# Peptides against a protein of PDB entry 3V4O: the designs that were tried, part 55

Target 1, 234 residues: chain A of PDB entry 3V4O
Amino acid sequence: DQPLAKDKVALLIGNMNYREHPKLKAPLVDVYELTNLLRQLDFKVVSLLDLTEYEMRNAVDEFLLLLDKGVYGLLYYAGHGYENFGNSFMVPVDAPNPYRSENCLCVQNILKLMQEKETGLNVFLLDMCRKRNDYDDTIPILDALKVTANIVFGYATCQGAEAFEIQHSGLANGIFMKFLKDRLLEDKKITVLLDEVAEDMGKCHLTKGKQALEIRSSLSEKRALTDPIQGTEY

## One batch from the design tools (peptide; aimed at target 1 P27 L206)

Design b2_p27_1_s1 (made by RFdiffusion4, then SolubleMPNN; from b2_p27_1, 15 letters changed)
Fold by OpenDDE base, seed 5:
Structure b2_p27_1_s1 (fold): chain B 234 residues (1-234), chain A 27 residues (1-27)
Amino acid sequence: as target 1 above (234 residues)
Amino acid sequence: EEEEEKKEQEELDSLLQSYSPELPPLP
């Protein structure tokens, strides 16, 4: 039986123009291209660039309001980030230098809130670094996650590693999006799709041994981004 | 061969920008 989504909602955040950190370029293109692709997949897409902490929190709150039972939720982030103790932190453009968890948004907290909405699928695509921030010694006390078996993380890089964008005179994709965009429209289980993206990335001479896609998932059903929305005839 | 590999890696590194910001030294 073909899985059905009640709805499909995506929040895309690209942070580039940091106040106290190096500016980035790729998130602009990446968010734009991903927006177009997800819209082709009938996602309701909110795409935002250069968000402050306050704006990011508000965006996430609004995103969560669109989630409900059976809804597919996708969060994409491109920008500076770090990972401490398995917790991923997205860095707002107004984050201080150095930043701490209190200045950032914890992805796992968002996941917890998504689980409370009884979503049909939770996809996180995190195009950020996963290096430890030694200035943040806070261990987030997360509530126990529910066993929903509908979670997929696509990390642009391995734990403790860095994600990169190509230094180019013009606008170019980040490494992760460069490969993701070529397969995103394929009618495949999302974990299979990401696995193929990982293989494509692994063949790239530019990133071989430097950046590798990590997939972390608990997905017990064949869910795809191409899954039709319930009540919609295609 | 090792020197050539090193030069190639340095060239590749110059083409990439990390998404990790530089933080001040730890006290």
Scores: peptide ipSAE 0.314, ipTM 0.738, DockQ to the pose 0.866
OpenDDE base, seeds 1, 2, 3, 4: peptide ipSAE 0.300, 0.316, 0.318, 0.313; ipTM 0.724, 0.737, 0.736, 0.731; seeds 2, 3, 4 fail the geometry check

Design b2_p27_1_s2 (made by RFdiffusion4, then SolubleMPNN; from b2_p27_1, 15 letters changed)
Fold by OpenDDE base, seed 4:
Structure b2_p27_1_s2 (fold): chain B 234 residues (1-234), chain A 27 residues (1-27)
Amino acid sequence: as target 1 above (234 residues)
Amino acid sequence: KEEEEKKKQEELDSLLQSFSPELPPLP
């Protein structure tokens, strides 16, 4: 009764060298480390850095083409972002200052498209700030979502808060990745795994009261990133 | 209107948390 994935595909995006916004450091290392870990989990991983709006949209389109019935899809993003009215927006490196929703990629729109692919699991790991963008007054109209019960959001920070990176260490990780990397290979339901990461963040004296992981999920099955791929022998 | 915007935010947050539309009230 082991859950099986038809395939496992991940798109990792790290934006750090922004043209009109402060540069970041953590996405480089975080994308690299996560790539290595997901490959150990037999994910087909596409890792991209410093994407323009055009490149990001193309990357998402190509990612969606790899999704199909029963496929595990994982989207990781590290970079600037914002959240307006519950919608998460990933900011491309060529976004203007100030940026608006039309300059960015809406994660919830990507989710809608992933649902159309009848995926076995949809995981979003968003390492970005979730503050309101006061320069964008657009209220997105979201299409109705299907009831698929296979969706997991891991937000690096709570709503309205900021995500942080560790600047002066041997490796400049984001706080989220610092704790996620220690547990990602565990054979556990993905929501349980993320909950343990949240507890680790909460117990650490450096992050307690500073950054908290938020998990939003509708997952009716015990799906794990370690689930084997159909037709493969281990 | 700030209150209207707040209400919309709460509705969207509720939708995103449940990943499903609100169910009708029981009779």
Scores: peptide ipSAE 0.045, ipTM 0.367, DockQ to the pose 0.020
OpenDDE base, seeds 1, 2, 3, 5: peptide ipSAE 0.019, 0.020, 0.020, 0.021; ipTM 0.583, 0.585, 0.552, 0.559

Design b2_p27_1_s3 (made by RFdiffusion4, then SolubleMPNN; from b2_p27_1, 15 letters changed)
Fold by OpenDDE base, seed 3:
Structure b2_p27_1_s3 (fold): chain B 234 residues (1-234), chain A 27 residues (1-27)
Amino acid sequence: as target 1 above (234 residues)
Amino acid sequence: EAAAEAAREAALDSLLQSFSPELPPLP
C-alpha cells in the first residue's frame, strides 16, 4: 500500500548576482537549506547558483531527462521572475534590462514537458516575483495539465507582490523557505504539506497579507516526499 | 525501457559532472 518512488532527483537553482538587475541574498541560504533537507529525504540533489540563460536551459533540459516513469522529481527556483497573461518566466543572471521572454525560461513550457514523463511525483516550486513585465508582449498558449501528470506546482508569491526576505540571526531567508523547512520532512501528502505551509505563512504577522503560496496540482494519488525508493528499506 | 533507463542515468551523470552540487558553507 505504501507508494514507492523509482528514484528521487532534484534540481535547485538560485539566482542572486544579476548583471543588470538588483542582486538578491536569500537564494543562497534557501538553496543550501533545501539541499540538506532533500538529501535527508534521499533525493539526488543538484544545486546550482547564478546561472546564465544557456546554463539554465541546459540544466532544465538535463533535469527533464531524469524524469521517467515512477520517478520523483523536484525542481526549485529562487530568483527574479515575472508573469504575463498567465505565463511565468524565470530570469537568468545574464538577462538584459529590460528582459523579454526570449531571454527567460517559460515555466509553463517546462510543466508541459514534465506532464509527458509519467512521473510518480513531480514538484515544481517557484520563489520569485510575479510582477508584470510591460516590455514583454508574449501571449502564451496555455494547455491544461494532464490528470495523470502527478504534478504539484507551488508558487510562493502573490501576483504583483514584491519578494520579501526575513532575517533571522543574521541570516536572510526567503519567506517561503522559512516555513517550508519546518514541514518538508513530514510524512504527508505533498499537497497537504504545502497547504499547511501556506496556512503558516498566512498566520505569521510578517507575511500576512503580503505573501502567499499558490498551489496547483494534478496529483490524484497520495504521494509524499518521504515515500521510499523502490528496493530500499526505511 | 532499458534504453530509457540508460538515458536517464547518463543524464544524471552528465548533470552531476557539468555542475557541482556542493554549495559553499553559509557565511
Scores: peptide ipSAE 0.206, ipTM 0.780, DockQ to the pose 0.014
OpenDDE base, seeds 1, 2, 4, 5: peptide ipSAE 0.137, 0.171, 0.158, 0.156; ipTM 0.754, 0.769, 0.762, 0.753

Design b2_p27_1_s4 (made by RFdiffusion4, then SolubleMPNN; from b2_p27_1, 14 letters changed)
Fold by OpenDDE base, seed 3:
Parts: sequence; structure tokens; C-alpha cells
Structure b2_p27_1_s4 (fold): chain B 234 residues (1-234), chain A 27 residues (1-27)
Amino acid sequence: as target 1 above (234 residues)
Amino acid sequence: EEEEEEEEEEELDSLLQSFSPELPPLP
């Protein structure tokens, strides 16, 4: 009765040392912590830092090659970003100022490609701002997504809002990762898990009214990150 | 009491840094 994954693959990208934009600190620690947690969940994890546009596109292409029917795919991104017309754009470290969609990677395009692989689960964890980029007037024409009912988006912040990092004792952690790490290993449906993370963020005096997790999902099965890999006995 | 709450809020805000990029003003 328990759902099984064919395999579990994660790509983690943390961009912090931007050439033409403010530098960040949290992505370094957040990628590291998430890598360790996902490995405990038997994910094959590729973690990369400070990617140029070319390197990001290559990393996504390589990630897609690891996906196949029934595979759980997880993409985590921490860095600068924006959202125009419901499309999320990840900003490479070599992006110009101002940047446009042609300089960035569209998450929804990646989702489209993941659907073509017939994955068992598609999870996007986006730790970036979701403000509109007024310098980008392009309206993306995306192909219609298939009805796969296996998609989960965890946005670190709500629409039109900013994501933050907490600086303590010279170290910085993203607010999203601060709460996610405490629950990520729980054996729960991924949407339920993220909902509990959202509640934790809402109860904390530091983050209440400052940053809120948004969950957007179409998940018809009780899929969890703890689901065993096919052919393995636990 | 209100001043203490404002000071605490300011201290809390000082611990937070936005991921927001600094874009130039619109032309």
C-alpha cells in the first residue's frame, strides 16, 4: 500500500556570489544542510553553488537525464529570482543588471520537461523573492502542462513578496530552510509536511507577518520524501 | 511599552536580510 519511488534524485542550486547584484550568504549553508538531509532520505543529490547561466542550463539538463518513469525529482533553488505572470525565474550569478527572462531559467519550463519523463513526483522548493521584474516585459508563452497530479511547489514566500535570510553570529540561514530542516525527515505526505512548516513559520515571532510559505500542489497520491526506492527493503 | 516593542521589532528586523536584488530605477 505504500507508494514506491523508482529512484530519488535532487538538484540543489545555491547562487550567492552575484557579479551585478547584491551578494547573499544563506544559500551556502542552506544547500549544505538540505544536501545532508536528502541523502539521509536516500536521494541522489547534486549540489552546486554560484552557477552561471551556461552552468545552470547544463546542470538542469544533466538532472533531467537522471529522471525517468516513477522517479522522484526534487529541484531546490536559493538565490535571486522573480516571478512574472505566474512564471518563476531563477537568476544566474552572471546575469546582467537589470536581468530579463532570456538571462534566467524558467522553472515552469523545467517542470514541462520533467513531465515528459513521466516522473513519480515533482517537487520544487524555491527560496527566492517573488516580486515582479518590471524590466522584463516579455510574456512567456508556455506549452500547456500535462495533467500528471504529481506536482508540489514550495515557495519560500508568498506572491509579490520577498524571501529573507537570518544573520546570527556571522552565519546566515534562509528562513525557509530554518523551519524545513526540522521536519524534512518526517514520514508524511509532502504537502502535509510543508503545511506544518508553514505553521511553524507563522508561529515564530521573528517570521510572523514577515515571510509566509506558499504551497501550490496537484498531488493525488500520498507521496512522501521518505517513500522507499523500488527493490529496496526497509 | 510601545517604545520597547518598537525597539524589539527594529532589532528583529536588523537580523533579516532580503534576497531581493537591487535593480536600477526604471527609466
Scores: peptide ipSAE 0.251, ipTM 0.664, DockQ to the pose 0.759
OpenDDE base, seeds 1, 2, 4, 5: peptide ipSAE 0.225, 0.235, 0.223, 0.235; ipTM 0.660, 0.662, 0.663, 0.659; seeds 2, 4, 5 fail the geometry check

Design b2_p27_2 (made by RFdiffusion4)
Pose (drawn by RFdiffusion4):
Structure b2_p27_2 (pose): chain A 234 residues (1-234), chain P 27 residues (1-27)
Amino acid sequence: as target 1 above (234 residues)
Amino acid sequence: EEELEEEIEKIYEEAEKLPPEEALQAR
């Protein structure tokens, strides 16, 4: 009755040195921090910075190859992003200005590929803005996803809104990781854990009225990032 | 490690003293 994971795998990407868009600073320290915390939770973690579109697609293919039945899969992205018609896109460092959906990675397409591997848990932590891209002409018409009841999204901000880091950030985490890092080791269902992070973030004066954590979850089973890996000793 | 945590906290405190358009950078 203790939920188990076949394995725990994560892909973390922090994009900062944009060629044609404002540069960011905090993704480096955010990625460094989450890497350490997830390693403490026995995840196999691939952590990468400043990825072009080509490198982002390759990184996600490698991550998909590590996924199989019952595996917990987690994707964390810190950098520029946007959301059109409910679909979230991650923007690579080589994105032109303006850019369209073909220059970017669609998170929903990644989730579809993860479900094909029959993973036991799918977690997306998207630490990026979610405003429209006016230059993105295209429409989704993506296939409906299977009902796997094991999907959790932890958006650093609401749809049509911005996610933030501290100006001239130096050593500071961005807002989402500032609060996520204090809770991630808790032995609680990931949905509940993210809800506590949402409450902590609500006390932050800098972001009142402009950034709030959004949890979207269909996870029915009580799964946590601290769940033991099957066949190891707990 | 403690010195580094204090330097991080100081950055947050300094940011609270500024208007949001100057204290925050969107991702």

Design b2_p27_2_s1 (made by RFdiffusion4, then SolubleMPNN; from b2_p27_2, 7 letters changed)
Fold by OpenDDE base, seed 5:
Structure b2_p27_2_s1 (fold): chain B 234 residues (1-234), chain A 27 residues (1-27)
Amino acid sequence: as target 1 above (234 residues)
Amino acid sequence: MEKLEEEREKLYEEALKKPAEEALQAR
């Protein structure tokens, strides 16, 4: 009983050239390599770099329009971010200093909208920090999530911790992508795949005790990124 | 591709020789 995807769609965002925050370098390489890998997996991939708040919101809206019943949706983000009260916030390049939730995109809000599309699989790969933003104490009022049992979060780091890239490098991947790229094409349940990535990353001496992959999932079916698209011959 | 990966590995090795605060950039 091979699970089938109606389609496979991915939105990849890499923010580097921040106006009011430290610039990053690795998201360019990370997005590029992930794009190539996901295309090999027959994903329709939209890859964007250095998005303003307005552009990010538009990109997400367009991404959501491509989702439908049974579609596999994957969102990857590399850039500055934070987590307050269990909510993950992606920081646009034009965000002020300090930034607040109103300046950022809430991932859980995106998830809610994805659920409304009755997707077959929702994968979030968040390659950003998860430290609390003390300058924002607002608790967003989000709609309750449905019980869809098709959600996978791959956090580059654990709660309250930071995600890293090598400083002063335009060639090296971020720590998370360094290990993810080596296993992404494997035909395994996505949570199993990420678990193996977590073990590999755990061996990295650069980030021992500082960064650890966290998998948060509710996935009741054996779904993989390698799952064939319905109507295709394999 | 092999050459690129070798260069990347070298970058990680060099990073290990530095204090974490100098070698790594937090996202």
Scores: peptide ipSAE 0.503, ipTM 0.899, DockQ to the pose 0.901; fails the geometry check
OpenDDE base, seeds 1, 2, 3, 4: peptide ipSAE 0.354, 0.453, 0.378, 0.472; ipTM 0.708, 0.853, 0.707, 0.880; seeds 1, 2, 3, 4 fail the geometry check

Design b2_p27_2_s2 (made by RFdiffusion4, then SolubleMPNN; from b2_p27_2 with E1S E2K E7K E16L R27K)
Fold by OpenDDE base, seed 2:
Structure b2_p27_2_s2 (fold): chain B 234 residues (1-234), chain A 27 residues (1-27)
Amino acid sequence: as target 1 above (234 residues)
Amino acid sequence: SKELEEKIEKIYEEALKLPPEEALQAK
């Protein structure tokens, strides 16, 4: 009983050249490699780097337009971020210092909009820090989520913790992508796949006690990124 | 590409030889 996707669409955002925050390096490589992998999985992939708030919002809007009933949607983000009250915020490159929620994109709001599209699967891969932003005291009032049982969050790190990239002048992955890329093509339920990635990451002495993958999911079906697209034969 | 992967892997291997404080940058 193989689940099918009506289509598969991914938006990959890598922010590294921040104006008011430390620059990052890994998002360039991570987005590139993930793009290649997802395309091998027959995802329609839009990959963007160094987006302003305006551009990020537009990219998300365009991404949402590609979603429809039964479509697999995947959002990957690598960059600065924070988590307040269980809500994840992606930081645009032009965000002020300090940034607040009004300057950032709330992932849970995106999820809400994806649910409205009646997607078949919603995957969020968030390669960002999850530390509390003390400069943002806003308590977001989010719309209630539907019970769609098709949601998977892959956090590169634990709540309240930081995510890391390898500090090098040359090309290097972030820690999350380093391990994710080795398993992403496996034909496994996405939560199982991520669990294996978590174990792989856990074997790395560099990030022990510093970074660990967290999986948050409500996925009642055995959906995988390898699921075939409706109307196609393999 | 294979070349890219080799470069990336090499850097990772080098990083493993360093203390975390030197090998990692917080995002």
Scores: peptide ipSAE 0.453, ipTM 0.894, DockQ to the pose 0.766
OpenDDE base, seeds 1, 3, 4, 5: peptide ipSAE 0.316, 0.308, 0.308, 0.446; ipTM 0.706, 0.718, 0.700, 0.893; seed 1 fails the geometry check

Design b2_p27_2_s3 (made by RFdiffusion4, then SolubleMPNN; from b2_p27_2, 10 letters changed)
Fold by OpenDDE base, seed 4:
Structure b2_p27_2_s3 (fold): chain B 234 residues (1-234), chain A 27 residues (1-27)
Amino acid sequence: as target 1 above (234 residues)
Amino acid sequence: MEELKKKEEELYKEAEKLPAEEALQAY
């Protein structure tokens, strides 16, 4: 009845100290919070901050090496980003201004590689803007995705919109993580969990009409982040 | 954990007192 994970692996990336772009604050707090939560869920978590393009690509490669048949893979990214032609791009801290697709990591390419590993679940939590980058007209040629029915995207914001943090002198989560953290440990199908987060975030007066969580999924099974790892004692 | 949550809520309340362009930083 209950799905089992062969293993659970997460890569968390928070980029803040950009060389040529506005510095951010929340990714530090967000990655820290999410790390603690995912570890409680028995994820093997790799958390990295302020990655260059080279470092990000290496981190993704290492993450992919940990994936195998039936493994739950979760990728979280907080930082600058953009979306062109339905493709999500994560911006490294050493990206030029303006940045282009060749300077960034395409999430859909990572998804393709995850599918090749025959993972049990692929979750992307993208805490970045999804506005069009007008300085990049490159149309990436992506290989066709397999029909795996195990994919969930949790976007911190809607297509064409921005994701936010509050401006402050202290430490605080970004808007998305502020609400995600309160529900992440719930034993619910991941899409149901994210839907509840969306409702909670919708009550935030600061970002009303400016930021809204978007869920894009092809998930045919009741898979949750709380699903036990196969062969473990309960 | 609770103390950190309270501090965060205070920061959010302070942000709500400001214009959005001053209160928020876009990613």
Scores: peptide ipSAE 0.537, ipTM 0.910, DockQ to the pose 0.840
OpenDDE base, seeds 1, 2, 3, 5: peptide ipSAE 0.532, 0.524, 0.430, 0.530; ipTM 0.912, 0.906, 0.855, 0.912

Design b2_p27_2_s4 (made by RFdiffusion4, then SolubleMPNN; from b2_p27_2, 9 letters changed)
Fold by OpenDDE base, seed 4:
Structure b2_p27_2_s4 (fold): chain B 234 residues (1-234), chain A 27 residues (1-27)
Amino acid sequence: as target 1 above (234 residues)
Amino acid sequence: DEEKKKLEEEIYKEAEKLPAEEALQAR
């Protein structure tokens, strides 16, 4: 009784060429690697780089239009980010310095909108820092979430910590993607897969004691990224 | 592909020789 996806759609965003913040390099190769892997898993993948706030919001809107009942939705973000009061914020390349929540995209708001689509699975892979932004005192009022039991967060790092890439390298993946890419094609429940990635990343000497993968999930079914699409041959 | 993997591993290996603040960029 393998679960089936009505469709599989992914939005991948890599921000690196920030106007007012330190530039990054690895999001390019991270998005590239993940795009290749997800396409092998029959995801419809939209990959975008260096998005302004306006462009990011539009990309999310378009992504949501592709979601429907039973569809698997995956959002990957690599770039600057922060976490305030349990809310994750993705930072556009044109964000001011310092940036605030009104300049950024709140992941939990996206989740709310995804739930309205009655998706079969919602996966967030957030390859960004989760440190508190001391320059933002905004306490967002979020709409109540539905009980859908189909949500998985894969955080590149633990709460209050940083996510890293190698400095001055445009070839090497970030730390999270380095380990994720080796297991992503495995036919396993997504939470089990991420748990294995966490163990692998835990062996990385570079980030020992500095970065640790965190899984937050409410997933009551054995859903995998390898689940076949309804109406297709498998 | 194998060459790519070797190059990547070399990059990580070289990074390990440096202090973390010099080797790593926080996102």
Scores: peptide ipSAE 0.593, ipTM 0.933, DockQ to the pose 0.912; fails the geometry check
OpenDDE base, seeds 1, 2, 3, 5: peptide ipSAE 0.578, 0.588, 0.591, 0.584; ipTM 0.927, 0.932, 0.932, 0.929; seeds 1, 2, 3, 5 fail the geometry check

Design b2_p27_3 (made by RFdiffusion4)
Pose (drawn by RFdiffusion4):
Structure b2_p27_3 (pose): chain A 234 residues (1-234), chain P 27 residues (1-27)
Amino acid sequence: as target 1 above (234 residues)
Amino acid sequence: HTAPPSPHSDEEIDELRAEMRKALEES
């Protein structure tokens, strides 16, 4: 009755040095912090910075190869992003200005590929803005996803809104990770854990009225990032 | 509301960030 994971795998990407878009600073320290925390939780973690589109597609293919039945899969992205018609896109460092969906990675397509591997848990922590891209002409019409009841999204901000880091950030985490890092080691269902992070973030004066954590979850089973890996000793 | 300035020098901040980047690349 203790939920188990076949394995725990994560892919972390922080994009900062954009060629044609404002540069960011905090993704480095955000990725460094989450890497350490997830390693403490026995995840196998691949952590990468400043990825072009090509590198981002390769990194996600490698991550997909590590996924199999019952595996917990987690993707964290810190950098520029946007959301059109409910679909979230991650923007690589080589994105032109303006850019369209073909220059970016669609998170929903990644989730579809993860479900094909029959993972036991799918977690997306998207630490990026979610405003429309006016230059993106295209339309989704993506296939409906299977009902796997094991998907959790922890968006650093609401749809049509911005996610933030501290100006001239230096050593500071961005807003999402500032609060996520204090809770991530808790032995609680990931949905509940993210809800506590949403409450902590609500006390932050800098972001009142402009950034709030959004949890979207269909996870029915009580799964946590601290769940033991099957066949190891707990 | 404005966040307070960092108490750390630019040199110290750059050294620590370089260490974090290197640790990620070696891993």

Design b2_p27_3_s1 (made by RFdiffusion4, then SolubleMPNN; from b2_p27_3, 11 letters changed)
Fold by OpenDDE base, seed 4:
Structure b2_p27_3_s1 (fold): chain B 234 residues (1-234), chain A 27 residues (1-27)
Amino acid sequence: as target 1 above (234 residues)
Amino acid sequence: AEAPPSPLSEEEIKEKLEEMRKAIREA
């Protein structure tokens, strides 16, 4: 039997115009492209750019409220970020320099909240740096995701400044989005789809050894972004 | 069978988030 989504909702965040950090360009184009693709998949998409800490927290909170039993949710973030001891942080545009965890949104905390929503599928995609922040002394509190969380977490990462150089090479999309957009509409289990994206990134001479997609999943069911919404006569 | 109405429209979601964004920017 074809799995059905109760609804499909997506929140896309692209941070570019940082006040105290280098400006980015790729998030604008990537959010735009992803928005168009997700709409083709019948997602209700909210795209937000250049969010402050307060705005980001509220946006994520509101998104979490939209998640419910059987709902398909997708959260995408592109912007600056960092990772300390297994904790990943999304950096708002108003983050100070240096930024700290109290100025940023902890990905693991969001994932923890997502697992309580009994979603049919929840996809969290991060396109941000994984560089350590030496100015953040946050102690990691990592709780394992529940087996029933149906969460797929994709973390597109770059090593060093090379991702920055590729972003400056005039490519409209970030590298992750370049490969993701080619497969996102495929009727495949989302983990399989993302794995194929990861393989494509690994084969590309531009990204080989420079950028990778890490995938973590608690998804035990065959769920795809193409799954129809319940009650929609297709 | 008529699809049950989506609990929230894209517009409603967008409006809600935009209102929040606006409120925050104005504060």
Scores: peptide ipSAE 0.158, ipTM 0.731, DockQ to the pose 0.023
OpenDDE base, seeds 1, 2, 3, 5: peptide ipSAE 0.026, 0.021, 0.114, 0.045; ipTM 0.629, 0.566, 0.711, 0.611

Design b2_p27_3_s2 (made by RFdiffusion4, then SolubleMPNN; from b2_p27_3, 12 letters changed)
Fold by OpenDDE base, seed 2:
Structure b2_p27_3_s2 (fold): chain B 234 residues (1-234), chain A 27 residues (1-27)
Amino acid sequence: as target 1 above (234 residues)
Amino acid sequence: AVAPPSPLSEEEIEKKLEEMRKEILES
């Protein structure tokens, strides 16, 4: 039995040109390449770069509105971020220095909203730093993902992403995207696919012991990004 | 491949987001 998507929608956000924080380079190419790949997978893709807090919140809200029963959603973020006590935050380009939770988007809150949408599949991929923010005193309120949520969360972290981008200026992609792009089009369960990406990353001598892909999922079905859209003639 | 109609097309989504950006920039 081939699982079907009601629709496929993706929002890709790449933040690079921060006002009060170090600029990044990798998100540009990574978003571009991911956009092309997802379009090949029949995703409706919106790619946005350098979003302010307001723009970023609105983009995510609009994305959430597109999620519905049976829809396949993919949210990708590349940029600055932080993690405090299990809560992850995406940092908009206009965030102050230091930034706080009220200036940022909480990943776990977004995940909570996603699980309410009864999606066929929802993939949230983060390519951001995982460092602690000592200036944020937000107390974590972590809710476990529902077993029926069909959510896959991938967190690719690079300690010293800035240093890595400088050291490996010859690399077109970030490390995560470098390995993801090689497998993204494979007709495999998304968790299996991401696990293979994680393994590939682990074999890379450049990132061994420095960068890892953490995968969390509540996916109990064999859902793949390659699954056809409901009603599609193929 | 022909997909059934979606509530919002990719173009419509992009347009909406772009309009949103414009509104922000103009404010």
Scores: peptide ipSAE 0.022, ipTM 0.538, DockQ to the pose 0.025
OpenDDE base, seeds 1, 3, 4, 5: peptide ipSAE 0.021, 0.021, 0.020, 0.016; ipTM 0.542, 0.543, 0.521, 0.477

Design b2_p27_3_s3 (made by RFdiffusion4, then SolubleMPNN; from b2_p27_3, 14 letters changed)
Fold by OpenDDE base, seed 5:
Structure b2_p27_3_s3 (fold): chain B 234 residues (1-234), chain A 27 residues (1-27)
Amino acid sequence: as target 1 above (234 residues)
Amino acid sequence: AVAPPSPLSEEEIKKKLEEMREAIKKA
């Protein structure tokens, strides 16, 4: 009856201290708050800040090794990014200016690898800009997510703008985290939960027209972040 | 509870993830 996770693992990456790009502030607080929330959800969490290209690649590769049949995985990234022709790229702190695809991590490639792991649930949350990079002409062939992938992709972005930050409760959060933190602990199907977050963002006059949450999923089963780990008492 | 210091080396990142892997095995 109750869905069970084999285990729950999360990798959180927050890039803020860019060498050749504008500094960000929100990722620090957002990663911290998300770490706290995910721990309450019994996730094993590794939180990393200000990663170089090869550090990010290593972290993602090692994280992918943790993904296996029945595992609940969550990958979160906050920092600079861009999107060209439907391809999204996470920007490491040591990326040059201008950056190109070879300097960045392709989200769609990671998603492709995730779907091969037969996870019970895989959540990929991006809090980054979605603007066009005119210095990158790469047009990779994109594969659709498999029905059996159980991947939920949340893309919180400011279209055509850099990350928008808002002061809340004495801390400066990203807009996405501002609303996500209020709902993340709810025992709801993850897609429903994220839809509600998106609605909250849309109703807020402070965020309306500035930032939106796009949700894409191949999830055909009821899965929640609150689902217990097999063999544990709750 | 506090976020780890930055920047981290590749080895430190690997170690953290390896620790998580071991935690999974023990769970």
Scores: peptide ipSAE 0.294, ipTM 0.803, DockQ to the pose 0.037
OpenDDE base, seeds 1, 2, 3, 4: peptide ipSAE 0.217, 0.025, 0.223, 0.033; ipTM 0.762, 0.587, 0.767, 0.614

